# Peptides against a protein of PDB entry 8HF1, part 84

Target 1, 320 residues: chain A of PDB entry 8HF1
Amino acid sequence: NVMLYATKPTEVMVSFPHQEQVLTVTRLISAEIEKFYVSLDLMNIGVQPIRRSKSLQCLRDPSKKSFVKQLFNDFLYQMKEYGIYAASIAIISLIVEFDIKRRQAETLSVKLMHRTALTLCEKIRHLLVQKLQDMTYDDDDDNVNTEEVIMNFSTPKVQRFLMSLKVSFADKDPKDICCLVFVERRYTCKCIYGLLLNYIQSTPELRNVLTPQFMVGRNNISPDFESVLERKWQKSAIQQFRDGNANLMICSSVLEEGIDVQACNHVFILDPVKTFNMYVQSKGRARTTEAKFVLFTADKEREKTIQQIYQYRKAHNDIA

## One batch from the design tools (peptide; aimed at target 1 P156 R160)

Design b2_p30_1_s1 (made by RFdiffusion4, then SolubleMPNN; from b2_p30_1, 13 letters changed)
Fold by OpenDDE base, seed 1:
Structure b2_p30_1_s1 (fold): chain B 320 residues (1-320), chain A 30 residues (1-30)
Amino acid sequence: as target 1 above (320 residues)
Amino acid sequence: SIEPLKEEEFPKEVEEKYEKALKKREELLK
């Protein structure tokens, strides 16, 4: 049974301080979103015509308001967990989505709702970009994508993650790198991907070393929700990673769904491991000789994280 | 025996850069 001699990856923890202090801009943005939720709840969008013929999608979100709130809640999570630099990338995804939804709106009321959401996203984008520019003496938008700006406006977790990447991969042969980065939420994959593209491009030691890709998992709830573009992107990204044209893959719990990715030498768990399955599956991808499995934890959660990992290790050893 | 989960040790220069980045972030949070 070849599984018995799988070299266990070296498991390490990287701690980061939890900063409770929130930027004034983050508070302002959160307050603007909350005001928007009050306004959104007051919006009469009428009874949505259930088009009989269109997929289970239209049936599951009878309140197009729920989807709007979900996207903003996801954005708020990105801003909190990854920082305002990541949020500046995340907001663009909301802008794109709300513009699509605005154009697809079947009623004027729904069109107005998505337009109002879009207007808020543009305001948020402006606030974020302005704050990123406060450190750049030059008014050029291109100057916000420096290693320094990315680092300074990222959360301690993201700062540690970026440093861990730099330490792990600086000036290495890109062929020797097969890295997975696990995040909790699907929308984080694209956000962290955008952050990494900019960070790698701004970091000479990584520019020709790391080629990132991201995977958004199949929405198990409805494979019909995956846009043709997302499915094409996913297939292309996986293929590039298999072919070695990409050597860093950002993924969520997607790899649980049977996406066969090659054995990796590095696995980074950027977010807390919430399930035993996620632990086993993510760790199970670190299969090369000298594979490294890196866990990120807040200092305040360090002991809890250690205990949780010990429980998972015990449970895994009892099954193996 | 469950092997202890070790903290990753970074080179001193990396830790100093991290501390500097943390401090700069804290200054920006003010």
Scores: peptide ipSAE 0.585, ipTM 0.944, DockQ to the pose 0.758
OpenDDE base, seeds 2, 3, 4, 5: peptide ipSAE 0.569, 0.479, 0.498, 0.523; ipTM 0.940, 0.922, 0.928, 0.935

Design b2_p30_1_s2 (made by RFdiffusion4, then SolubleMPNN; from b2_p30_1, 11 letters changed)
Fold by OpenDDE base, seed 5:
Structure b2_p30_1_s2 (fold): chain B 320 residues (1-320), chain A 30 residues (1-30)
Amino acid sequence: as target 1 above (320 residues)
Amino acid sequence: EIEPLKEEEFPEEVLEKFKKAEERREELLK
């Protein structure tokens, strides 16, 4: 019995400074969303007919106000955790979703609600893009997607993540790379994907090296709300990663849903590991001989993170 | 024995880039 000592991945921690400094634009955006919530609560949308949509979510909020608030709360989280540049990408996803919901609205009141949300998103987008442009000294190059702009308007966590990618993968053969990036939230996958596309395109050392994709977990609660397009896209993204046409996959808690992803040589955990199961599953994907498992932590949470990882290691060794 | 968690050390040039980005961000807040 050759106990194939599955070579344990090298676990690495990256620390980043906690920034308490809130940009004026971020405060303005947060205040506009809060004002919108007050307005939203005052909107009489009427009793929405409980159509036979099998989704338990439609039963909880027939007015669909909770869904609108959820999207803006997820945006606020992304703006806080990933920065203004990431927020400028995230807001586009909200615009698309609210435009779809506006077009699908069965009542004038619901249509107006989604229109008001859309108008707010357009205002937020303008504020974000304007702030990104304020740093471009060259009046002629409207290109807010430079490495410098991305780095300056990203949080210290994202800056270190991008630099870890650059250091790890600069000028490497794309075929030798199989990278997973884990994030906590579903919507963060698309946001970080858009950020990485722009960063890779602006970084010569990575342009022909990294090909990112993203994967969103199956919404087990409502397979009916997954657009046929989202399901097709998800299948295509997984297949591209399996075929080696993509070598970096951004995913949320997808591993809990039994999506088998290939053995990877790099696993990045961009958000805090909250569960033992997530730790074991994500680490269990780093199976190559030289596999790296990279964690990001704020300096203030460093000791707590270390202790949590040691507890998870101990628990994992006691089960194995 | 639980091996100590390794910390990633960035090259000095990268640390200087982070510092410059932080300084610029502070200037943009003023």
Scores: peptide ipSAE 0.347, ipTM 0.875, DockQ to the pose 0.702
OpenDDE base, seeds 1, 2, 3, 4: peptide ipSAE 0.322, 0.318, 0.318, 0.324; ipTM 0.857, 0.843, 0.835, 0.858; seed 1 fails the geometry check

Design b2_p30_1_s3 (made by RFdiffusion4, then SolubleMPNN; from b2_p30_1, 10 letters changed)
Fold by OpenDDE base, seed 1:
Structure b2_p30_1_s3 (fold): chain B 320 residues (1-320), chain A 30 residues (1-30)
Amino acid sequence: as target 1 above (320 residues)
Amino acid sequence: EIPPLIEEEFPEEVLEKFEEALKRREELLA
């Protein structure tokens, strides 16, 4: 019972400045997505064939439009919460997904819808990459993956997260590290994973120290929707983390059901803790004697965060 | 007694690099 072990990790808060200022490119991209939504709503894709599996019916957007909007909304969230560098990685996942959906399209109208979405993603990717390159005097695509570019184009939250990683793990033995990074959204796992790969590769003191992996929590909605590839990836990622071949795992959910993750010495909560359950379960992974549980908060929300954590601690102590 | 939530203290050099990166970001936001 994860609740019973009063894990006493050191709980640490990292504050970051809230920047309300939005890059012109971010505004442009948001406006292009909104224009696309108007166009998408006007698209007649016809009646979607209801596949006979009753269990799958509840999970299928009959219009297939809501799924498209969901992916772009998740992208917009990532761009806002993590910055344009992370967004440049996130958009690739949309490109891949829309290309798959385009190929799987049963009708020309649906194929066109996904093609239009894909074209928008390619435009967004170009805008993002161009903006990342504006700081690199050299036109080489490889130059956008520097520590400087990553830091400059990341949100203050991500900047502080990367700093906290660097301070926590610089020149440490990789065997002594068992780190979890919790994020709110499924798609954020892969985005932050890509960001961390590039950051670690550009950061000499981390390059041979941190080996990241990501795990997308089981889609609680239906294991049947998990691609065989995703399931293989999850199993491989978990196994690598268990074997110590990976020492940092990015997760979108507390691995509730059936993923026994080792006792970790570091747990980072990159996104706000929205529920008591998330708090208890994530904190419950920091089980080593010197475990650190790190929370990130905007300065403007610092007091609210502190109060919320104290409420969760009190509630946890009353149950334990 | 609920122990206080500890704020992470970063080394000054790390904070300086952060402030530089933050400033550069602000300049890029302009």
Scores: peptide ipSAE 0.407, ipTM 0.896, DockQ to the pose 0.800
OpenDDE base, seeds 2, 3, 4, 5: peptide ipSAE 0.385, 0.354, 0.036, 0.402; ipTM 0.884, 0.874, 0.584, 0.891

Design b2_p30_1_s4 (made by RFdiffusion4, then SolubleMPNN; from b2_p30_1, 13 letters changed)
Fold by OpenDDE base, seed 5:
Structure b2_p30_1_s4 (fold): chain B 320 residues (1-320), chain A 30 residues (1-30)
Amino acid sequence: as target 1 above (320 residues)
Amino acid sequence: MIEPLKEEEFPEEVLKKFEEAEKRRQELLA
């Protein structure tokens, strides 16, 4: 029972102001997605043959429309929770996925559906990139990947996360760093990974200090959704993290009990801790002496977060 | 006794950067 001997990490809370005001570009993008949903619902794609996946439980939406909506809903979530800079990275993942699905389409109607989704993604990408460029006063530096642009177009949560990384790891030996970042959603892992790559490259104090990787938790529900590419990537990312070639790992789930991850000195919970199991398992990765467990909370939810953490601490002490 | 949850204290220079970023955000919303 490896849980019992873990040194209790120092638990730290980072508060951030609630964003009430939404950028005009975010409103425009949301409205375009909603219009697309109306159009998508009206699309007659015919009765798709129910491919019985061997796993009886994956009711593949016979229309494949639910999956399209899920991807855009995950994008909308990332744009809201992490900002328009993160959204500019997230949209690329949708473009890639819809292009693959367009090419794999067995019917003209499904091909058209994915083409329409792809066209919307390209429009969204253009709107996001244009807004990122509008802030670069210097006409000469087409580089939207500066520390300033990343910070200005990130949510207060992400700003504080990035600054927490900078303060924690500036000019440190990369060998002394073993960091986990937990996020709620699978697609957030790749989005935050791309954001961190650009941020680290633009931040001299973190350049050659932090080497990020991401791991998408296995969907226990359907191994059939994991591409061979994703499984290879996961294995490679885990191995790089074990070998010390990567020192920051972004995860959407607690690494399955079988992923022996080294004792980490920092664990960041970027999204709200929704379950006791997530709390115990994520905290249980912060096992080094002087390990930190960092939580992010909106100011309006600060008291609720504190109370929830105290309940989880009590429950953890009652089972220990 | 449940130890109080500590709050992260950012350096003043970082707090100023947050204020500047928020000011810029407000200017972009106008």
Scores: peptide ipSAE 0.380, ipTM 0.886, DockQ to the pose 0.707
OpenDDE base, seeds 1, 2, 3, 4: peptide ipSAE 0.364, 0.355, 0.337, 0.357; ipTM 0.879, 0.872, 0.863, 0.877; seed 2 fails the geometry check

Design b2_p30_2 (made by RFdiffusion4)
Pose (drawn by RFdiffusion4):
Order: structure tokens, then sequence, then C-alpha cells
Structure b2_p30_2 (pose): chain A 320 residues (1-320), chain P 30 residues (1-30)
């Protein structure tokens, strides 16, 4: 009876070769951000509330410097984890966030700090577009070139995930498919969403089948990439997925709990599984019959992750 | 407890993936 409305989806793995080498432009950008941090640390903005540790044992920077550093560090993480083009999309989210803070800002000193951060972010955007541009010698067709650069300017993890996404839904009806993708970090959702938008408008077979939509939790990141203060589109993303308007969801542990959704065909956990409860809930989200469940881990982490999953399965058996 | 299976890919897509890895390694050597 439970299997009537419940389903045990087939759980599969997608391993990918994990490498440690990085590109030189990554070193250059790291040096640029380090120079910016060193300069900003002494920014000496108007006196701010003292921020100490949770236990007050060690001091902390003012909340605003902490926010700027956090955003830059998130951008660096997106670059380290998902390739150059992931940073190319994420830098636009940083530009939008700094422009919004400039609008919200309430002092000349803080405003100046945010404007200079915007300037550096735009310089970084031009740097990213520069290395993306210095590969068009391969060919001139920007569509297949976009597909090729995405396959080449991405970590094996990103290549492998997008490869599995292409192969799983090559020419199926958009109506027939209902899938979710889970990622860990907040701005990674918007970054990878924009990457999927480019790839959907980069391949002929997937062009009219997949509809990517992303949503996150609180501290709602901006939904656009336009910097126009107001937008005309009003419909929400969750309501779209419930209404079938969107079929590809990019969320980060937000939809895993509580949020009712129609039974989904596929679930892709882009970032490695961490918590037993979240594993159980994410698997349960693939509530449809013949549901497919996908995981991505590094080759080096294969034994550890498999052993952890066995621990989980045995824990499910033990509890039952 | 049953072993965990792997997802299967067509050979054409595996060849394209291997070519993308080789091109990435060449960029890393630069």
Amino acid sequence: as target 1 above (320 residues)
Amino acid sequence: VEPIPEFEFPEEEEEKFKEALERLEELLEE
C-alpha cells in the first residue's frame, strides 16, 4: 500500500575524475582579490559596532567588511569548484548585489567602498570574458563553441554533470520529464542556473525540452541579471514548477523539506551527500515510480562515500 | 545490502568526454 503512493527510486552513481591542477588566470585573480582584501582591510569606514566571536573570545571585522569578504570568497569558491564560466555568471550576481547595496547604502564612506567593490568585480568580469574569448580560434560557431568551451572550461565534475543531464533527456517531451537538482552553496544555484541557461541555448537537442528554474531560501538573492530596479515578471518559481511551467529545478536544501511538489522523474545531487536525513528526504522527493536518483562524487571519495551510503542504508534497515 | 550501480553512457559521449579532459590537461600545462 505504501508503495502505491510511495516509491523506492533506483539509486545510481555518476563518478567523475577529480583533478587538482588549476589554471594560471586563477592565480592572477587570486592575487588581485588578495590585493583588494589588503587594501579594504584598512578602509577605516566610519566607526562601526564592535563585532566579536560567538563566544566573544576573538574579535571580528565589522559586519559590512565581513559581508564583502563573504561575497568575494563565495565567488572564489564558485570559480574553484565549477570552472571559469561558472565564475563568469557568478560575477554578474556579485555586480547586482553590490549595486543593490549601493542603493541601500546610507553613508558616503560605505557607498564608496561598495562602488569600488563593484569596479573590481567588473574588472574580474572582463578578465573572465577575456580568457573565455581567447579560445574562439577553435571555430566561429558561437553555439557549438559555447558547448565546446563549457565542456573545456569546466571542472570534470561540471562536465560530467552536464553530460549526464544531456544524455538523460536528449529528445524527450518536456512534459514527460520532471527533475530536480540539488547544490550546496547559495549563489551556486544562480551560477549554475545561468550556466544551464547558456547550455540550453547552446545545444539543438536539449533546446526545447529543459526549462531551468532556481529558487533559494532566505536572504533572497536577486532573481535577475539586469540591475533594473523593478521587473515585469511576477509569477513565482515554486508555483511554476507546481504548474509545470518549469521542469528543471535548481535549489539548495530548500525544497528537500516540506515544500510540496509533484512527483519528480529525476533527482540530481550535484554536491556530495552529507546528512542522512537530507539523503532520505531527497530520495523521497523522487516520489514517482521508476524514479531515477543521481549522485556525483570525486573518484578519490568513492570508497568513503560508498561506505557512508552503506552506513545510511544499514541505518535505515536498523531503524526499521 | 545490494551494491550501488553506476549509470551508463553511450560510447560516443564517452569519447567526447575523454577529448574534453585531454584538452583541459593541455590548458593546465600552459

Design b2_p30_2_s1 (made by RFdiffusion4, then SolubleMPNN; from b2_p30_2, 11 letters changed)
Fold by OpenDDE base, seed 4:
Parts: structure tokens; sequence; C-alpha cells
Structure b2_p30_2_s1 (fold): chain B 320 residues (1-320), chain A 30 residues (1-30)
């Protein structure tokens, strides 16, 4: 009986300073979104014709205004939690989504609503890009995608995350890396993916080492709006990660949905672990010898985070 | 329960982080 001692992953903490200060551009963008919400509430969209196949979702929001607000609320969350650089990537996803919805609009009023949202997104994109350019002292290098710009316009959490990737993976063989990065929200997967592509390209020690991908969970709010393109992308990304063509996978609650992901040597939890299930499932992917389970916490929340992890460890040991 | 260790960073990485954080704090004051 070779007791395969399932080597429990080493749990590691990364602390970051909490910043309460907000950039003037972030305040301006937040105020523009709030003004837009007031205007959106005043828009007469009418009742959308309930096509029989869409009946249950149309009953919840006949005007489709809640979905517009949700996308902007998710953007505001990305801007707050990850910084204005990540927000400059996140806003592109909103632009694409609102342009699709504008083209698919069945009524002129809905088309106008999505056009107004799209115009606001373009304004926000301009404000973000302009602020990112303020750090490029060289007027000639419009490249806002440098390591310096990414670091300076990212939150302390994202800065520590990028440094933890560099320390963990610099100059390693890409075949020896199997990394998961867990985030709370679906939309965070896309913006952190875009940020990582630019960061890796600007970081010589990682350029030929890390190949990122992302998994987007099923849209629990609207499975009917999961584009054929998103499903194809998800399937392709998972396959690339299984085949070793990608070695870093950004995911949200996707593992709860029964997506089979390989055993990894690194698991990063970029956002707070809110549930015992998330803890068990994410930690259960760190199954290789010397696997690391890396947690991120604000300094002010460090003790609370540690106590929560100890409770989860105890509960996990009582079930195992 | 085993303590959760803090991730160790090389001094070079810590110095880069510190410079980036200082610069970010300066940008937040503008």
Amino acid sequence: as target 1 above (320 residues)
Amino acid sequence: LEPIPEMEFPDEVLEKYKKAEERREELLKK
C-alpha cells in the first residue's frame, strides 16, 4: 500500500496596502455613469414584445435597462478593484457588447439606449487612454502598454499579483508551469487576461514563459445571450490549456460548473475567498508536488483573512 | 493549524514595487 500522501498545497499569503484615494479621472468617470443612470431611468423604452422563447427573461426587465446598468456596474467594479489600466481593457468589452446590442435592437428606442451607452463608453475610453498617456513623457511613444504604465495605473493588489507572477515564473520552462488564477467576476477574467497579455509582452523574463488564457463561466443571467463565439472561445481556451499550449488560466466560478481542468502547480486567488466551496475547489486544483495556493489580502484585512482560511481548513479536514 | 507564510520577494522586486506604489500615490494626489 503506497500511501500516496496527497501533498497538500502550500498556502501562501500576499499582502497589499489598501488605497482609499481615488484618481480624479475615476471620480469623473463614476459621475458620468451616475448621470447616465439618471438619463437611462427617464428613457421611455416601452415594453419589449415577449417572444415566447424569451418569455422568462423579458418578464424580469422588459426595458433591458437593468442589463445596461449591470455592465456599467461591473466596469466600475473593475476600475475600483484593478485600476484604470484594467478599466481601459474592460471598457472595450462594453463597447463590443453595446454595439452588438445596438445592431440587434428590435425597436428604435432600444437602439437609441444602446447607442447612448456606447457613446458614453467611447468617452470613458478616451478619458482612460488620455490619463494613461500622461505618464509617457516621450510624446513619440504612444505605447501605453509598457510595464511601467501597467504597474503605475494598477491597484496595489494587481501590482503584487504581477510581481508574484514574475517571482514565481521568471525564466522557467513553460512546460513546468500549470497556473490557475481565480477571480470573483466573469468580466474580470477578460480584463485581467488583456492586462496580462500586455504585461507579459513588455516583460522579457515572462514573454516566452507565460501563455495566458481565460475561461468565462456560463452566463447564469442570460444563457440565451451567450454568443456562439463566446462558447467557441471558451472551448478553445480550455483545450489549449489541456494541451499545454496555454499554461496560465484565468477563471471565475467556472470550476463549480463542472469544467474539468487539469491539476496545477500554482493556484492564485486574486480576489477574496467568499465561500467554502470556492476554497475547496480552487485548492483542490493545486495537486502537484510542491503546489502553491496563493491568497491575496489587503493589510487591514490580513488577520480576518487568516482566520477565515483557518475556519475553512478545519471544515475541510472534518469532511476529508 | 500551520501558519500561512507571507510570500517572500527578492529585494529587486520589492524596490520596483515600492517605486511603482510611490508613483501611484503621487498620481492619486493630483
Scores: peptide ipSAE 0.429, ipTM 0.858, DockQ to the pose 0.830
OpenDDE base, seeds 1, 2, 3, 5: peptide ipSAE 0.430, 0.424, 0.433, 0.435; ipTM 0.855, 0.847, 0.856, 0.859; seeds 1, 3, 5 fail the geometry check

Design b2_p30_2_s2 (made by RFdiffusion4, then SolubleMPNN; from b2_p30_2, 12 letters changed)
Fold by OpenDDE base, seed 1:
Structure b2_p30_2_s2 (fold): chain B 320 residues (1-320), chain A 30 residues (1-30)
Amino acid sequence: as target 1 above (320 residues)
Amino acid sequence: LPPIPELEFPKEVEEKYQKALEKREELLKS
């Protein structure tokens, strides 16, 4: 019972400025996605055959258009919340997913729809990579993965997160580190994982100190719809984290449903804590005596965040 | 209830962060 052990981790806040300004490339990408939605709504893909596979996804979107829009909306969220560097990684996940869907298409119209989505993703990828390269005088694609590029093209939240990792873990023994990073969305886990791999590789003080892994939580629809690949990945990632072969795990809030992760000494909440359950469960993973529970907040939301955490603390103490 | 402290950053790390913010603000104007 995660509630019974009053783990009193040290709760710590990291504030970051809210920047209202948006890159021209981000505006352009958003406008291209909106134009694509208009074109997508005009696409007549007909009535899709209901596959006998009781996939609740096929039942929810007979047109398969809502799934396409969901992936682009998740991408837009990642671009907004984490910045264009993270978006350059996130777009690859969309490319992979739409290519799978294109190959699995039962009709030419659905195949064309996913092809059009892929064409847009490749355009977005090019626009993002080009903007990342504008700072690198060298046309070498490897040069976009520098600490400087990652920092400059990340949101203030991600910049503070990376700095907090550097401050917390620079030159430490990797065996003494057991870190969880909680993010709200499933797709963010892969995006932040890719960003962290590149950042750690570019940051000497974190090289050979942090070994990240990610865990995609169970599919909200049904555990039966988890791909065999996703289940294998989860088992492998958890095992690597248990064996100490990975010491930083990026996970979505869906870890709430009983993934037995070891007691951690650091828990980072990168996204806003939206529920009491998320608060209790994430905090309940910080079980060492010196465990830190680190919250990220925009300066404008600081007071609201503090009040929310006080309410959650009170509610937790009343139940414990 | 005990206050939630801010994470303390070494001066050098904070200076690097401020520089990264400034550079990002310059990029946002581009």
Scores: peptide ipSAE 0.587, ipTM 0.951, DockQ to the pose 0.762
OpenDDE base, seeds 2, 3, 4, 5: peptide ipSAE 0.564, 0.561, 0.573, 0.575; ipTM 0.947, 0.946, 0.948, 0.949

Design b2_p30_2_s3 (made by RFdiffusion4, then SolubleMPNN; from b2_p30_2, 12 letters changed)
Fold by OpenDDE base, seed 3:
Formats: sequence, structure tokens, C-alpha cells
Structure b2_p30_2_s3 (fold): chain B 320 residues (1-320), chain A 30 residues (1-30)
Amino acid sequence: as target 1 above (320 residues)
Amino acid sequence: LPPIPEEEFPEEVLEKYRKAEEKREELLKE
């Protein structure tokens, strides 16, 4: 029973301009990844054991190559959807993952594959950091983590999100804040978390106000792919949020997986609401008095987004 | 159904956004 709690949060829309133009660095990085895919397809890594997980998601090629491609495709998505600043954080997660997989490699061929992927990630990181540094005119302050650099190298969606956070939470008591941020993809949680840490640190009005955490959804593909570390982190992050030691939680699909978080006064939907279930569950977390449910949409998709939300509202009222 | 209101930003925040977009558009022309 989806407890359709009768608390009607105030639904608010934040529109952002759609950007069709792509930075030269983004094109270069995309081209380097495509060249790497060609090279990866030519690599002989031997026959990988097909782990039959009983879940219908068994159709994901369990090949170690497909996993490498998935990580880079997710990185390309982060770079496109959130900007090159977010990408500079996202690439670190790939570096860590490929280094772990390189160390855990059972064969020299698999070790070499992950080493080649790691070398590409280091090159991508250098290209991103260099482009971020090109904006720092002060030779002495190599700090690419300024509010200005974050804003200039973020997508309009991320810019509007950061602005909405600043307007909503500047100089507030941290105890009065219980905020959820929903994103579509698990890797976005960690990327946006890292971006928010740097943004909050660079924004005096938020430094002692917002304490972010992130929670990734359970990997439905295999509980074996969830590192013990990731599970420990999730449990710790949830507990910190419950205890009020964190007041902003970045989530992906968490509610579909039966992770229960407290009632919140702010819920931000950073990515498009693709399902009725996501709408009901995320909105159902905005349960306090005067709770806000904030939706982000591109200007070009605003009307379509509004119509989808009206359909979800109608369907929700017909079930309640 | 009640309309979904647009979030209203203070003019100072809108000006900061405009400056960030202008700078981003400059960076995209390079």
C-alpha cells in the first residue's frame, strides 16, 4: 500500500534554458572515449563467466567490457546533463572504480584493459581540470572550486538548482532543513554530492547551513556488485540524515527499493520525472507543514512536463 | 487542477544567473 498521505506539498517549477552548444573540450573527450571503445572491442580479454543472476536484468552483457563502456557512458551523461565541473568530479569515481578493478583483475588481459581505461580517465581529468583552470586568472589561486567556476562550468539546470538552494536555505537554521534531492542515475548522486560540497564550501551563506549526504539505489542487477563499502556508506548516510547530522540527501530511485527516509520539508526533482511511481514516492516525502516539491524542467519541455504532472496528479487522486 | 507556479528568484539572483549564462555563452564560442 503506497500510503497516499494526504499532505499536499506546494509544487513549484524551475525552468532552465536548453543548451545545444557543446564545449570543444567535451567534443575532444567524447572523441577520445569513442577511440577507446574501438580499441576496447579489439582487446582479447578471454571468455568471461556468465553469472546468471535470476533477475530479468540478466540481459545486460555481464562482460567486463560492457561494464567499462557503461561507466564511460554514464560519465558522458554526467558531462552532458550537469556540465564539465560535475564531470571533473565524476571522472574521479571512474578512476577509483577502474583502479579497484585493475587490482582485482584475475587475468593480465583484464588488468591491462582496466589500466588502459584508467589512463584514459587520467587524460580526461587533466583536460577537464585544465579547462577549469583557464578561468582562474589568478596564477596563485589554483582553486577551481570557487562559486564562479562551479556556476560557469555547470549546465543551466545545475545553475538553477544551486540558485534555488541558495535562495531556499541561505542563513537558515540547519535544524529546520530536511531536504531530498532526487536524480535519475546512481552515479549522479555522488557527482552532485561532490559538487554540492564544493559549492557549499565556496558559499558563506550555506557553509554552516547545509550538510549534504548521498544515497545510491540498490543495484538490482546483483547484490554482489554492491561493494560492502557502498552498503556501509548507504547505511551510514541514512543514519546521519535520520539523526539530523545531515540535512540534505541526494537520492536515486531509493524509494522504489524500500529505503525509508524521514518526512522532509523540501524535495527537489533535479531530473525529469519518468514514472508515476517516482512522482508519488518522491512527492510523498514532502510531508511537513508548508513542504515544497520543486521540479526542474527545460523551457522547451515545460509544457509537456506540466501536462505529465497533471496526469500524475489526476491518477494519484483517482487512487486516493 | 491548480497551476504549477514558476519559482520566483530575487533580481540579484537573476542577475548572477544572467552573468553566468553570458560567460558560458562566451566559453562556448571558443
Scores: peptide ipSAE 0.434, ipTM 0.910, DockQ to the pose 0.827
OpenDDE base, seeds 1, 2, 4, 5: peptide ipSAE 0.372, 0.356, 0.360, 0.367; ipTM 0.893, 0.884, 0.888, 0.892

Design b2_p30_2_s4 (made by RFdiffusion4, then SolubleMPNN; from b2_p30_2, 14 letters changed)
Fold by OpenDDE base, seed 1:
Structure b2_p30_2_s4 (fold): chain B 320 residues (1-320), chain A 30 residues (1-30)
Amino acid sequence: as target 1 above (320 residues)
Amino acid sequence: LPPIPEMEFPPEVLEKYEKALEKREKLLAQ
């Protein structure tokens, strides 16, 4: 019971400026996705055969169109919340997913639908990579994975997160680090993982200090090949984190299902704490004497976030 | 209830951030 350990981690806030302005490339990509939705709605893919052995998710989307829209809507969220650098990584996950779905397609119409989605993802990837390269034109190195490019093309939230990691872990012994990073969505785990790999590699002070892993929540009720691979990845990632071969774990909020992770000295909540359960479970992982529980908030939402945390603290103390 | 402190950043880290923020703002204005 995570509630039984009245661990008193130090709660810390990291504020970041709210950004209302949107890059021209982000507007262009959003417009291309909206045009694709219009085209997708006009696609006649026919009635799909419901096989009894296929997961409840296949039963929920007989047209397979809602799943395609869900992935692009999730990508749009990643691009908005984390920036175009993170989006350049997030789009690769969509490419992989649509290529799998294209290969698994039982009809030519469904195969064509996933091919059209894949073509759009490749166009989006090209637009993102081109925009990242516009910053390297003055440098003889075509490498878009520099600290500068990552920082410039990340949202203020991600910039402050990377700064927080650098300040928290520079020159520390890797063995003394046990860090969790909580994000709301499963695809954010992969996106932030890829971003952190590139950032750590570009940051000398972190190269031999942080070894990240990621874990997606068990929410895939679908016993498909992807869910088996994800379960294998989860087991491997958890084992590496237990063995000390990884010292930073990126998790979606779905740690609810009893993942036995060791006591951590740092817990970062990169996305807003939406539930009391998320607050208690994530905070309950910060179990060392000097453990830090770090919250991220936009400046405009700071007061509201503080009041919400005070309500959660009170509710937690009333149960403890 | 104890206040939630802000994370302190060294001045040199803040300066790098401000430069990155300025570059981002210029990119957003394009």
Scores: peptide ipSAE 0.432, ipTM 0.892, DockQ to the pose 0.844
OpenDDE base, seeds 2, 3, 4, 5: peptide ipSAE 0.430, 0.418, 0.424, 0.429; ipTM 0.891, 0.863, 0.879, 0.882; seed 2 fails the geometry check

Design b2_p30_3 (made by RFdiffusion4)
Pose (drawn by RFdiffusion4):
Structure b2_p30_3 (pose): chain A 320 residues (1-320), chain P 30 residues (1-30)
Amino acid sequence: as target 1 above (320 residues)
Amino acid sequence: VEPIPHVSPLPLETEEEREKVEEELRELFE
């Protein structure tokens, strides 16, 4: 009876070769951000509330410097984990966030700090577009070139995920498919969402089948990439997925709990599994029959992750 | 506890390696 309305989806793996080498432009951007941090640390904005540790044992920077550093560090993480083009999208989210803070800002000193941060972010955007541009010697067809650069300017993890996404839904009806993708970090959702938008408008077979939509938790990141203060589109993303308007969801541990959704055909956990409860809930989200469940881990983490999953399964058996 | 099916960690540097991975994926999703 439970299997009537419940389903044990087939759980499969997608291993990918994990490499440690990085590109030189990554070193250059790291140096540029380090120079910016060193300069900003001494910004000496108008006196701010003292921010100490959770236990007050060690001091902390003012909340605004902490916010700027946090955003930059998130951008560096997105670049380290998902390739150059992931940073190319993520830098636009940083531009939008710094513009919004400039609008919200309430002092000349803080405003100046945010404006200069915007300037550096735009310089970084131009740097990213520059390396992306210095590969068009391969060919001139920007669509297939977008597909090729995405395959080449991405980590093996990103290549492998997008490969599995292409092969799993090559030419199926968009109506027939209902899938979710889970990622860990907040702005990673928007970054990878923009990457999927480019790829959907980069391949002929997937062009009219997949509809990517992303949503996150609180401290709601901006939904657009336009910097126009107001937008005309009003319909929400969750309501879209419930209404079938959107079929590809990019969320981060937000939809895993509570949020009712129709039974989904596929679930892709882009970032490695961490918590037993979240594993159970994410698997349960693939509530439809013949549901497929997909995981991505590094080759070096294969034994550890498999052993952890066995621990989980045995724990499920033990509890039962 | 049954083993978990998987796809091999082949690189995607050439077209031939991509085709092998596509075949393994098709089989996995069947």

